# Peptides against a protein of PDB entry 6A30, part 139

Target 1, 150 residues: chain A of PDB entry 6A30
Amino acid sequence: AQDADNVLQPIMDLLDSNLTLFAKICEKTVLKRVLKELWKLVMNTMERTIVLPPLTDQTMIGTLLRKHGKGLEKGRVKLPSHSDGTQMIFNAAKELGQLSKLKDHMVREEAKSLTPKQCAVVELALDTIKQYFHAGGVGLKKTFLEKSPD

## One batch from the design tools (peptide; made by RFdiffusion4, then SolubleMPNN)

Design b2_p29_3_s3 (from b2_p29_3, 12 letters changed)
Fold by OpenDDE base, seed 5:
Structure b2_p29_3_s3 (fold): chain B 150 residues (1-150), chain A 29 residues (1-29)
Amino acid sequence: as target 1 above (150 residues)
Amino acid sequence: SLLEKIQKLAEEARKKPKKETWEELAKEK
C-alpha cells in the first residue's frame, strides 16, 4: 500500500511537470500524442511495479523519475521561440524514450498474485490515473483509456 | 487509508492553485 503511493507520487509529479511543459509549447494535436505516450509509459511502469518486488521497482522508477524531474526545473520558461519549442519536445521525447527503454532491462518476474487489498489499491490507482489523463475531457478520451490493457 | 491518500494526492495534483495546470493550458487551446 505505502509502496504504491511512493511510486505513484513521483510518477504524478513527473507527469504534471512534463505535461505542463508540453501544454505550453505544443498544439492540441501534439499534446494529445504526448498524453498517449505518457499513458503507455505509466501503464508499463505500473505493470512492472505489480510484477516486480516493490523495493527494487521503487528505487529504479524513483531514480528515473528524479532524473527527469530535475531536468525540468532548470528549464527557465524562456518564451520558447518556435525553434526552442521543437528542441524542448525533442528533449522531452528523448527523456521519455529513455524511460521506455528501462522496460527492456527490467526482467519481468512472474506476476505475483496480488492480495484482494492490493488489487483494490491498484484499481483505485488506475482509476485515479485515468481521471488525471482524461482531465475533464481536455485530455485523453475515455474510450482510449478504457481500451488500454489494464 | 492508502486509497484516501492516493485520492487526496490526485486532488492535490489538480488543485495546485497558483500555477497554470496543464489541464487549464490544454483547455485554452
Scores: peptide ipSAE 0.182, ipTM 0.655, DockQ to the pose 0.198
Fold by OpenDDE base, seed 2:
Structure b2_p29_3_s3 (fold): chain B 150 residues (1-150), chain A 29 residues (1-29)
Amino acid sequence: as target 1 above (150 residues)
Amino acid sequence: SLLEKIQKLAEEARKKPKKETWEELAKEK
């Protein structure tokens, strides 16, 4: 229970930060593409987190988020000059790349059978994330979210 | 309960104060 929250909260914070940034700087089509890539990343991360012991992921995600989170506090969101927007996209893409690498470092340990309680938590987490990405129809289409392997 | 915490997190994600949420920004686009 607490482990799922500890994994979900950093992911949600990362998603909120990145999506807010992308929503500011990206055109609608680009934002939609970013949403799709983030969805894929989250789903892959969740799939691996379910298979892997929660403890290693918390420290790794927390460390990755802490390392990048310190930089966002100080900067007055100066309207990114075109150059700043590109750099912000690059930095966000680099963060996404690090999450992808985190994915690669998550050694698929033997698929521990989830307890019924863990399954219920995962289902609720998935529903929450689906709703988050759908964003009342502003985000990804329900049909796209439902095609993701549950 | 874990479910309550997840629901609270989901609700807090919905209720986040008027920090220009990505959803609002996306709706304006």
Scores: peptide ipSAE 0.184, ipTM 0.656, DockQ to the pose 0.176
Fold by OpenDDE base, seed 4:
Structure b2_p29_3_s3 (fold): chain B 150 residues (1-150), chain A 29 residues (1-29)
Amino acid sequence: as target 1 above (150 residues)
Amino acid sequence: SLLEKIQKLAEEARKKPKKETWEELAKEK
């Protein structure tokens, strides 16, 4: 449970920050598209994290988020002027792109079989992330989340 | 449980009065 928390917390913080930004700037249809892309990214990241030893994943995600997240924390979200909004989207997209690079870096570790305990943690983590993305119905539909490869 | 912690974190994130959550923003849209 604690290991899962440590892995999920950085992801959740990143998601919350990015989704808050996108929710402010984007129209509803665009926001839904962003949610779908983030969902795919999270699922792909988790899939790789599951394949990778848990300890290395926390450090890599944490380090990548810490290195690049320093820019987001210091940014007092001044209400972006329209010009600032585009730059913020670009920056957020760049951060998402870095998560994609994290995806590429994570591929190199040998797939280890998860223990039953690790599987249970992953299942719980997935359920939590699904609930987060559903956001009481304002986010992604449950049917969409459930059809995603678990 | 991890679920409880995440729910708590989500709730704590919601309780921080000053930051409109993305869920609230999405609901208003």
Scores: peptide ipSAE 0.183, ipTM 0.655, DockQ to the pose 0.203; fails the geometry check
Fold by OpenDDE base, seed 3:
Structure b2_p29_3_s3 (fold): chain B 150 residues (1-150), chain A 29 residues (1-29)
Amino acid sequence: as target 1 above (150 residues)
Amino acid sequence: SLLEKIQKLAEEARKKPKKETWEELAKEK
């Protein structure tokens, strides 16, 4: 339970920050496209995190977030002037790139059979992430989220 | 339970009042 929270919280914080930024600067169709790409990235990362020993993933996600979390100062997200908006998109793209790199560095250790308890935690985590991305209907469609390969 | 914490975190992410959540921003668009 605590381990899943420790993994999910950093991901959720990163998603909230990035999605808030994209929601401000992107048109609705672009935002939906960003959501789809983020969903794929999160699902792929979660799949690998489940296969990897919990200890290495928490440290890697935590390290990635610590390195980038210093730059998301509580600053007044001034509506980025055109120049600032491009830089913010670039920074958000870099953060997404870091998640992708995390995926690549996650050595698929042999899928230790998840205990029934671990399976339940993963299922719950997946359901929560699906609900988050659906966002009461303003995000991704349920049909899209359900068709995503587990 | 972890479930309750995750649900609460999801709700708290929704309830933080003054900073327009991405969901609110997406709804306004």
Scores: peptide ipSAE 0.172, ipTM 0.648, DockQ to the pose 0.179; fails the geometry check

Design b2_p29_3_s4 (from b2_p29_3, 12 letters changed)
Fold by OpenDDE base, seed 2:
Structure b2_p29_3_s4 (fold): chain B 150 residues (1-150), chain A 29 residues (1-29)
Amino acid sequence: as target 1 above (150 residues)
Amino acid sequence: DLLKKIQELAEEASKKPKEMTWEELAKEL
């Protein structure tokens, strides 16, 4: 449990921040596509983060999250004009791209069989993320989440 | 690839009106 929370918390904080932004600025059909791509990204990031030694990645993810989180001062978020919304999505894309780069810098050590502890962390993490992306029935369908090849 | 995809989605989001309801979105997700 605690090890799963330590792996998930940076990802969840990123997801909460970005999904809240996307829900405000995206058109609903675009939001649907973004949610599906985020699901794939999260699944791929988790698979690699659990297989690789956690110490360097938590510090990098935490540093990436802290660097971007400080810019959201309580300034009256004027609904960004369409141009501002596009720039905000681009900035969020840049953050997600840093996760993708983190994924690429995660040395592909050969797929060593996950230890029983790593398997338990993955299972708990998957359940938590499936619950998050389902969002009480307003998010992705359970059937989609369960049949995802990721 | 993900950055490119999100950039494409950002460009698409800037052009489309928010016409779809949350109930319609929940049916399609």
Scores: peptide ipSAE 0.029, ipTM 0.598, DockQ to the pose 0.066
Fold by OpenDDE base, seed 4:
Structure b2_p29_3_s4 (fold): chain B 150 residues (1-150), chain A 29 residues (1-29)
Amino acid sequence: as target 1 above (150 residues)
Amino acid sequence: DLLKKIQELAEEASKKPKEMTWEELAKEL
């Protein structure tokens, strides 16, 4: 539980910030696409975070998320003007893309078989993320989350 | 590629006002 929370918390904080923003500024079809891409990104990031040596990668992801997330934490959600919304999405995209680049840097570590502990953390993490993306029924459908190829 | 795609989505999002409820989104997702 605690290990899963430590892995997930930085991802969840990023997701909370970005999804709240996207939910405010995105049109329906765009939000749908964004949610699907975020789902894929989170799944891929989580897989790497848990499969790779847990202490160094959590610190790197947490550091990357903290280093870039501090720009978004100015918690006065002024309703961004249309121009500000695009820039905020671009900044969020840049943060997500840095997670994608972290992906490319992390590809260097050989996929070791998951330990039973890592498997349990993955399962708990998956359930938490599925619940999050479902967002009480307003997010992605449970059927999509369960049948996702990711 | 992901960044480019999200940027394209951001540009699409900026062009259309949000007209949706969460219930409508949940039906299409």
Scores: peptide ipSAE 0.063, ipTM 0.625, DockQ to the pose 0.070; fails the geometry check
Fold by OpenDDE base, seed 5:
Structure b2_p29_3_s4 (fold): chain B 150 residues (1-150), chain A 29 residues (1-29)
Amino acid sequence: as target 1 above (150 residues)
Amino acid sequence: DLLKKIQELAEEASKKPKEMTWEELAKEL
């Protein structure tokens, strides 16, 4: 339980920061699509983070992700000009892409079958992330999160 | 590549930036 939360919290903090930015600069339809792609990214990152490395490597990932998540000040982001908005989204995309690349470096370890303990951590992590992306009803619909093939 | 998709979405978003609250998002999702 606690190990899953410790691994996921830095990812969630990064996502929350980026989603706050996207909410300010994206159209509604674009934001909805971004949220769906972020969901896929998180799911794929979790799968690899739990399946491939021992628990020690998860802590390292968490530390790296926390360093990236702190860089986005909760500052009063004035509506950037059109050019500034694109650059801000691109920067946020680059940060999320670093998360994806970190995942790809970890894939090179032999995909061992999950132990029962790792399965329980995955299940708890999935529930936590579903709750996060649902965001009390303001995020992705439960039906989408439950039926997602990811 | 997810980065390429997000970049494409960023370009699409930049054409018409709209401030949105979480409450407004919840109504459409």
Scores: peptide ipSAE 0.032, ipTM 0.597, DockQ to the pose 0.075
Fold by OpenDDE base, seed 3:
Structure b2_p29_3_s4 (fold): chain B 150 residues (1-150), chain A 29 residues (1-29)
Amino acid sequence: as target 1 above (150 residues)
Amino acid sequence: DLLKKIQELAEEASKKPKEMTWEELAKEL
């Protein structure tokens, strides 16, 4: 449980920040697609983060996530002009894209078989993330989350 | 790939604002 929370908390903080932004600025069909892509990204990132030996730098994911989370506080909710919305999405995408770069840095380690403890952490983490993305029925469908090949 | 996808989605969002309810979104998700 605690190990799963330690792995999930940075991802959850990132998701909460970015999904709140996307919910405000995205059209709902776009938001749906963004949520599906974020789900895939989170699944792939989590798999890699748990499968990779504990990078002693929980600080790097946490620092990458913490360094970008502080930027969102001061923006007075001006209705973003269409250009401003696209730029905000691009900036949020850039922040999420740092997770993809983390993915690229993590590609180089050979797929070590997960220990039974790591498998249990992954399972708990997956259930938590599925519940989060389902969001009491306002998020992704359970059937999508369960059938995701990711 | 994600950045490209989000950018494509942002461009799509900017071109076709559709009014959808949260209930409709939840049905489509």
Scores: peptide ipSAE 0.034, ipTM 0.606, DockQ to the pose 0.065

Design b2_p29_4_s4 (from b2_p29_4, 15 letters changed)
Fold by OpenDDE base, seed 4:
Structure b2_p29_4_s4 (fold): chain B 150 residues (1-150), chain A 29 residues (1-29)
Amino acid sequence: as target 1 above (150 residues)
Amino acid sequence: PLVSLSMEELKEKIPLAVQKSKEELDKIP
């Protein structure tokens, strides 16, 4: 419980301060829209930062690799002689191997899967945030909160 | 206008708050 509170505190402090303001200045319909946007923002940010930090890097690396791979197709690079082509393939394979090792190292360092305890804390944190946004029924609907923000 | 400004601020502040949350999470074994 204390661990979850510590994890939640930075988010909750920010939300509490701003939602109090929004509740005062916004009409009900506007407030609901704001809450929805905040919910999406919080969930997406948490997903990217806490749950899926390794996958976003893979997509970025994949996009970078795809961009670099597409860049190689447009250059009519004169296929150098048979020996040079093999060396280029070997170098490319070596670079890919190094990239794969780098990816494995990056995945290994960055993709620390959440421990079971960390997972439990995150689940509790998410539940608490959902409850907060639901606000005893005066906030967002449970059905909305249970859906992916995408 | 005030809401819009506040939302823009939140777009900047939420990632920072979540990062702090991640830092706390990372302390958990």
Scores: peptide ipSAE 0.606, ipTM 0.935, DockQ to the pose 0.498
Fold by OpenDDE base, seed 5:
Structure b2_p29_4_s4 (fold): chain B 150 residues (1-150), chain A 29 residues (1-29)
Amino acid sequence: as target 1 above (150 residues)
Amino acid sequence: PLVSLSMEELKEKIPLAVQKSKEELDKIP
């Protein structure tokens, strides 16, 4: 119980402070929309940070690669002269080498699978957050909270 | 405008709070 409270405290303190503000300044319809957005944000962040940390690195790498890859399409590939091709290969190899080292460092930081105790704490934390957003029935509907925010 | 500003602030602060939660979780054996 104490462990779950310690894990929850940073999130709950932030939510409590801001939801109190929103409840004062927002009409009910706006408040519900805000609650839905916050729910999605919290759940997605928890999933990426706590539940599936190894996948976030791949998605972040994928988004970084996609951001860098979009830069490659618009450049009219003037066939760089033989010298420019070698430098591009060298830079690509250096980037690949750094990516390989990063991958090895990321793999070596074995995304420590949650221990059974950690899993139990996370489950309790999730239930508490769901209850918080439900707010005795005046908040989000249970059916909404039970659906994956994906 | 206040809601929008608060939401943007929350978008920045929630990841930090969740990271702190993870740090506490990582202390659990």
Scores: peptide ipSAE 0.601, ipTM 0.934, DockQ to the pose 0.488
Fold by OpenDDE base, seed 3:
Structure b2_p29_4_s4 (fold): chain B 150 residues (1-150), chain A 29 residues (1-29)
Amino acid sequence: as target 1 above (150 residues)
Amino acid sequence: PLVSLSMEELKEKIPLAVQKSKEELDKIP
């Protein structure tokens, strides 16, 4: 789809320009090493930019939920004296405010999740990049490209 | 030396390219 081409274009233009240079100046063994480093760099960058941002928000929400969940257990119901009622309302309002922020973060997380269409585009982009680095068998091995870039 | 220089340049340029790709991705509904 035209959308996938638009997403790929910035990366492919950069890779094409530099790989042309490397192919001219590098011996085969050096070129292979360079390709491996470039592959790792591209994959790690894509993961951080496209995949990890949604995941980091989930961890933040989990941390926020853990911080707020611990506060509810130790409330020894001290019978509020008449003056404590206002403080309880204030605390309840503050908790509601925090809950609203949490909801906003959850909504924001949902908003940061890739739609099915976006996911399909990313999958196509990744496949295209893998094929590019494989270069019909003269580039990186399929077994290397299928492994985690770690 | 030329390869090393080019690799350092790519370390800076690849994130920018991926960011542009993300911007295009974000336009997709």
Scores: peptide ipSAE 0.600, ipTM 0.934, DockQ to the pose 0.479
Fold by OpenDDE base, seed 2:
Structure b2_p29_4_s4 (fold): chain B 150 residues (1-150), chain A 29 residues (1-29)
Amino acid sequence: as target 1 above (150 residues)
Amino acid sequence: PLVSLSMEELKEKIPLAVQKSKEELDKIP
């Protein structure tokens, strides 16, 4: 729990500070647009910084492991083109659950792969951020938060 | 105008915050 809080704190501090400002100066419709933009920005940034590096490395490892004949199912993580950062982070979150099981089979802990504990923290962080933007229903719609940005 | 300026600042600050989050994540064994 403390580890997750430490990971979340820099993002949450920034969001809380700015959303407080926006809530004071924005009309409701403008505020919703701002929230959508912030959501996309946060998700895309997290994907690039936290999720993509581990996925890229694991995809390479998975390709290497496939060359060695152990039938790791071709979960072709179609890294969707950089345009759909939210979908990648959700796909990554789903894959992180599967990757925690793969760690036991990964001979070389490449220093860049997330540990099971790190994966759990990232999942918790993503859920927390999602809940934050939903704000009990007064923020962004759940359907929007669960949908890949087009 | 104020919203636009604030959004531009956020576009710069969010990557830095996420990087700090990654640094904290990297401390987790």
Scores: peptide ipSAE 0.607, ipTM 0.935, DockQ to the pose 0.511

Design b2_p29_5_s1 (from b2_p29_5, 14 letters changed)
Fold by OpenDDE base, seed 2:
Structure b2_p29_5_s1 (fold): chain B 150 residues (1-150), chain A 29 residues (1-29)
Amino acid sequence: as target 1 above (150 residues)
Amino acid sequence: SKSDERIKELTKKMKEKLSKEELEKLLKE
């Protein structure tokens, strides 16, 4: 359970930060697209974190998340003007793009066989993330979530 | 677990926001 929480915490921090922002700015159709991209990103990140040693990825994801989190401290929650919302979406898309690039820089080390414990942690993490993205039926469809390569 | 509680909270927030958007869309029609 603690190991699963350790793996989930960076993902949850990413999801908390992005979904809070996206849910304020995005129309329903845009939000669904963002959720799909986030799902792909999370799945790709998890796949790589499983294949790559966990220490470097947590620090990199944490550093990327911290670098963008520091900018949010000061400003009064000005209702994002339409321009601010678009810029925030653009920044979020850029962050997602950077995470995708981070994906490309992560050298596919040889697929180390996951230990049974690591497999159990990943399965639990995947189930939790699927529940999050499904959001009680208002988020992504279960059929879409199940088509993601486990 | 702490993660489960956090997921529940996020799910609730997401549900509330999506419901609000749907309600606002219905009120504008």
Scores: peptide ipSAE 0.020, ipTM 0.480, DockQ to the pose 0.319
Fold by OpenDDE base, seed 3:
Structure b2_p29_5_s1 (fold): chain B 150 residues (1-150), chain A 29 residues (1-29)
Amino acid sequence: as target 1 above (150 residues)
Amino acid sequence: SKSDERIKELTKKMKEKLSKEELEKLLKE
């Protein structure tokens, strides 16, 4: 449980910060699209994190969070004009895209078979993330979350 | 427990911003 919490905490912090922002600035339709993209990103990141040795992932997620956290100065959340919201989505998408590029540079170290303990942590993490994105029925449908490619 | 509390808080915030019916409709599209 503690190991799962350690892996999930950075992801949850990232999701909390981004979802709070997107919930404020995005229309319902845009928010849904953002949630779908975030889900894909989180799933892809988790897949990589599981394949990568645990030590490198905390530093990478922390570094990614630190690079993005500097820009959220507490400035007056001026409701971004429609243009500002689009730019924020675009910037978020770019940031997410950089996470995808990090995927390409991560040398396919041989998919070491996850230890049973690692598998259990991943399963718990996946369940937690599914619950998060389902958000008591206001988020993504369970059917969509279950069809996400493993 | 901490993750559950965060999920509950986020769920509450999302519910305040999005009606369940509208979000379900958007997810079906």
Scores: peptide ipSAE 0.020, ipTM 0.472, DockQ to the pose 0.208; fails the geometry check
Fold by OpenDDE base, seed 1:
Structure b2_p29_5_s1 (fold): chain B 150 residues (1-150), chain A 29 residues (1-29)
Amino acid sequence: as target 1 above (150 residues)
Amino acid sequence: SKSDERIKELTKKMKEKLSKEELEKLLKE
């Protein structure tokens, strides 16, 4: 659980920092696409945390995610102009790209067996994340979330 | 917007559920 928390917390911080901005600047269709990519990234990261949890990789993920979270000023975001929105989307895409590169650099370890308790924690975490991405019906469809590999 | 508020609310709930304390509690159960 501690290892899972160490990986999930930076992801959550990144999402918290960026999703509010994305919801404001993106059209509905674009936002859904961004959410799909973020979902894939989160699921892949969780899979690696569960199956391939090298401590070094978790720390590296956390460090990279923290670096990206600092750039968003908490200020009263005026409705960004079209140009500002495009740049923000580009920056978000760049961040996602960097996370993808991190995935490629992750050291593969032997798959760790989870205890029943650890499995229950993971299941609860997955349910919470699904709810987060569903966002009361304004986010991703349940059918998409259920088709994602555990 | 309504969507922003929902995202914020769910993010908060997620943070609370995935907090260290909550995870430790779940592991002890």
Scores: peptide ipSAE 0.020, ipTM 0.435, DockQ to the pose 0.052
Fold by OpenDDE base, seed 5:
Structure b2_p29_5_s1 (fold): chain B 150 residues (1-150), chain A 29 residues (1-29)
Amino acid sequence: as target 1 above (150 residues)
Amino acid sequence: SKSDERIKELTKKMKEKLSKEELEKLLKE
C-alpha cells in the first residue's frame, strides 16, 4: 500500500493540476494528444514502479511527480490567453519529458510477484485511472485505454 | 464547461479511492 500510494498520489496531483486547465485552453485535438502522452507516461511509470524497480526508484519517481504536480496553483485562474495556453502546454510537455527521461534511468528488474491483495489494489487503481482519462467520453477512447498494458 | 466538471469529479473520485488510507484498507482485507 505504501509503495502504491507513493506513486499514485503524485500522479493524481499532476493530473489534477494540469488536465482541467488543459481542457479549458486546448483545442480538442491538442487535448487528446496531451492526454495520450500523459496516459503513456502514467502507465509506464506505474508499470515500471509496480512490476520492476526497487523501492529507491519508486521514491525517486514519486518525488519527481509530486514536485511537478504541485507546481500549478489551483487558484481561480483567469482564462489564459492563447499565448498563455501555449506556454502552459510547453511547461507540461517539459515536465513530462523529464519524467520520461527518468524512466530510462531506472534499473529494470524481473517482474515482481504480487499477492492477491496487491493485485486487487492495482486493478482498482487502474480502473479508476482509466475512468479518469475517459472522462465520460470527452477524454481518451475506451478502446485506446484497454490497449494499455495492465 | 461540462467536460471540466466531469474531469473534476473523476479527479476527486480518484483521490478518494487512491488515498493512502483506502489503499491500506484494501491491503488489509
Scores: peptide ipSAE 0.018, ipTM 0.431, DockQ to the pose 0.052

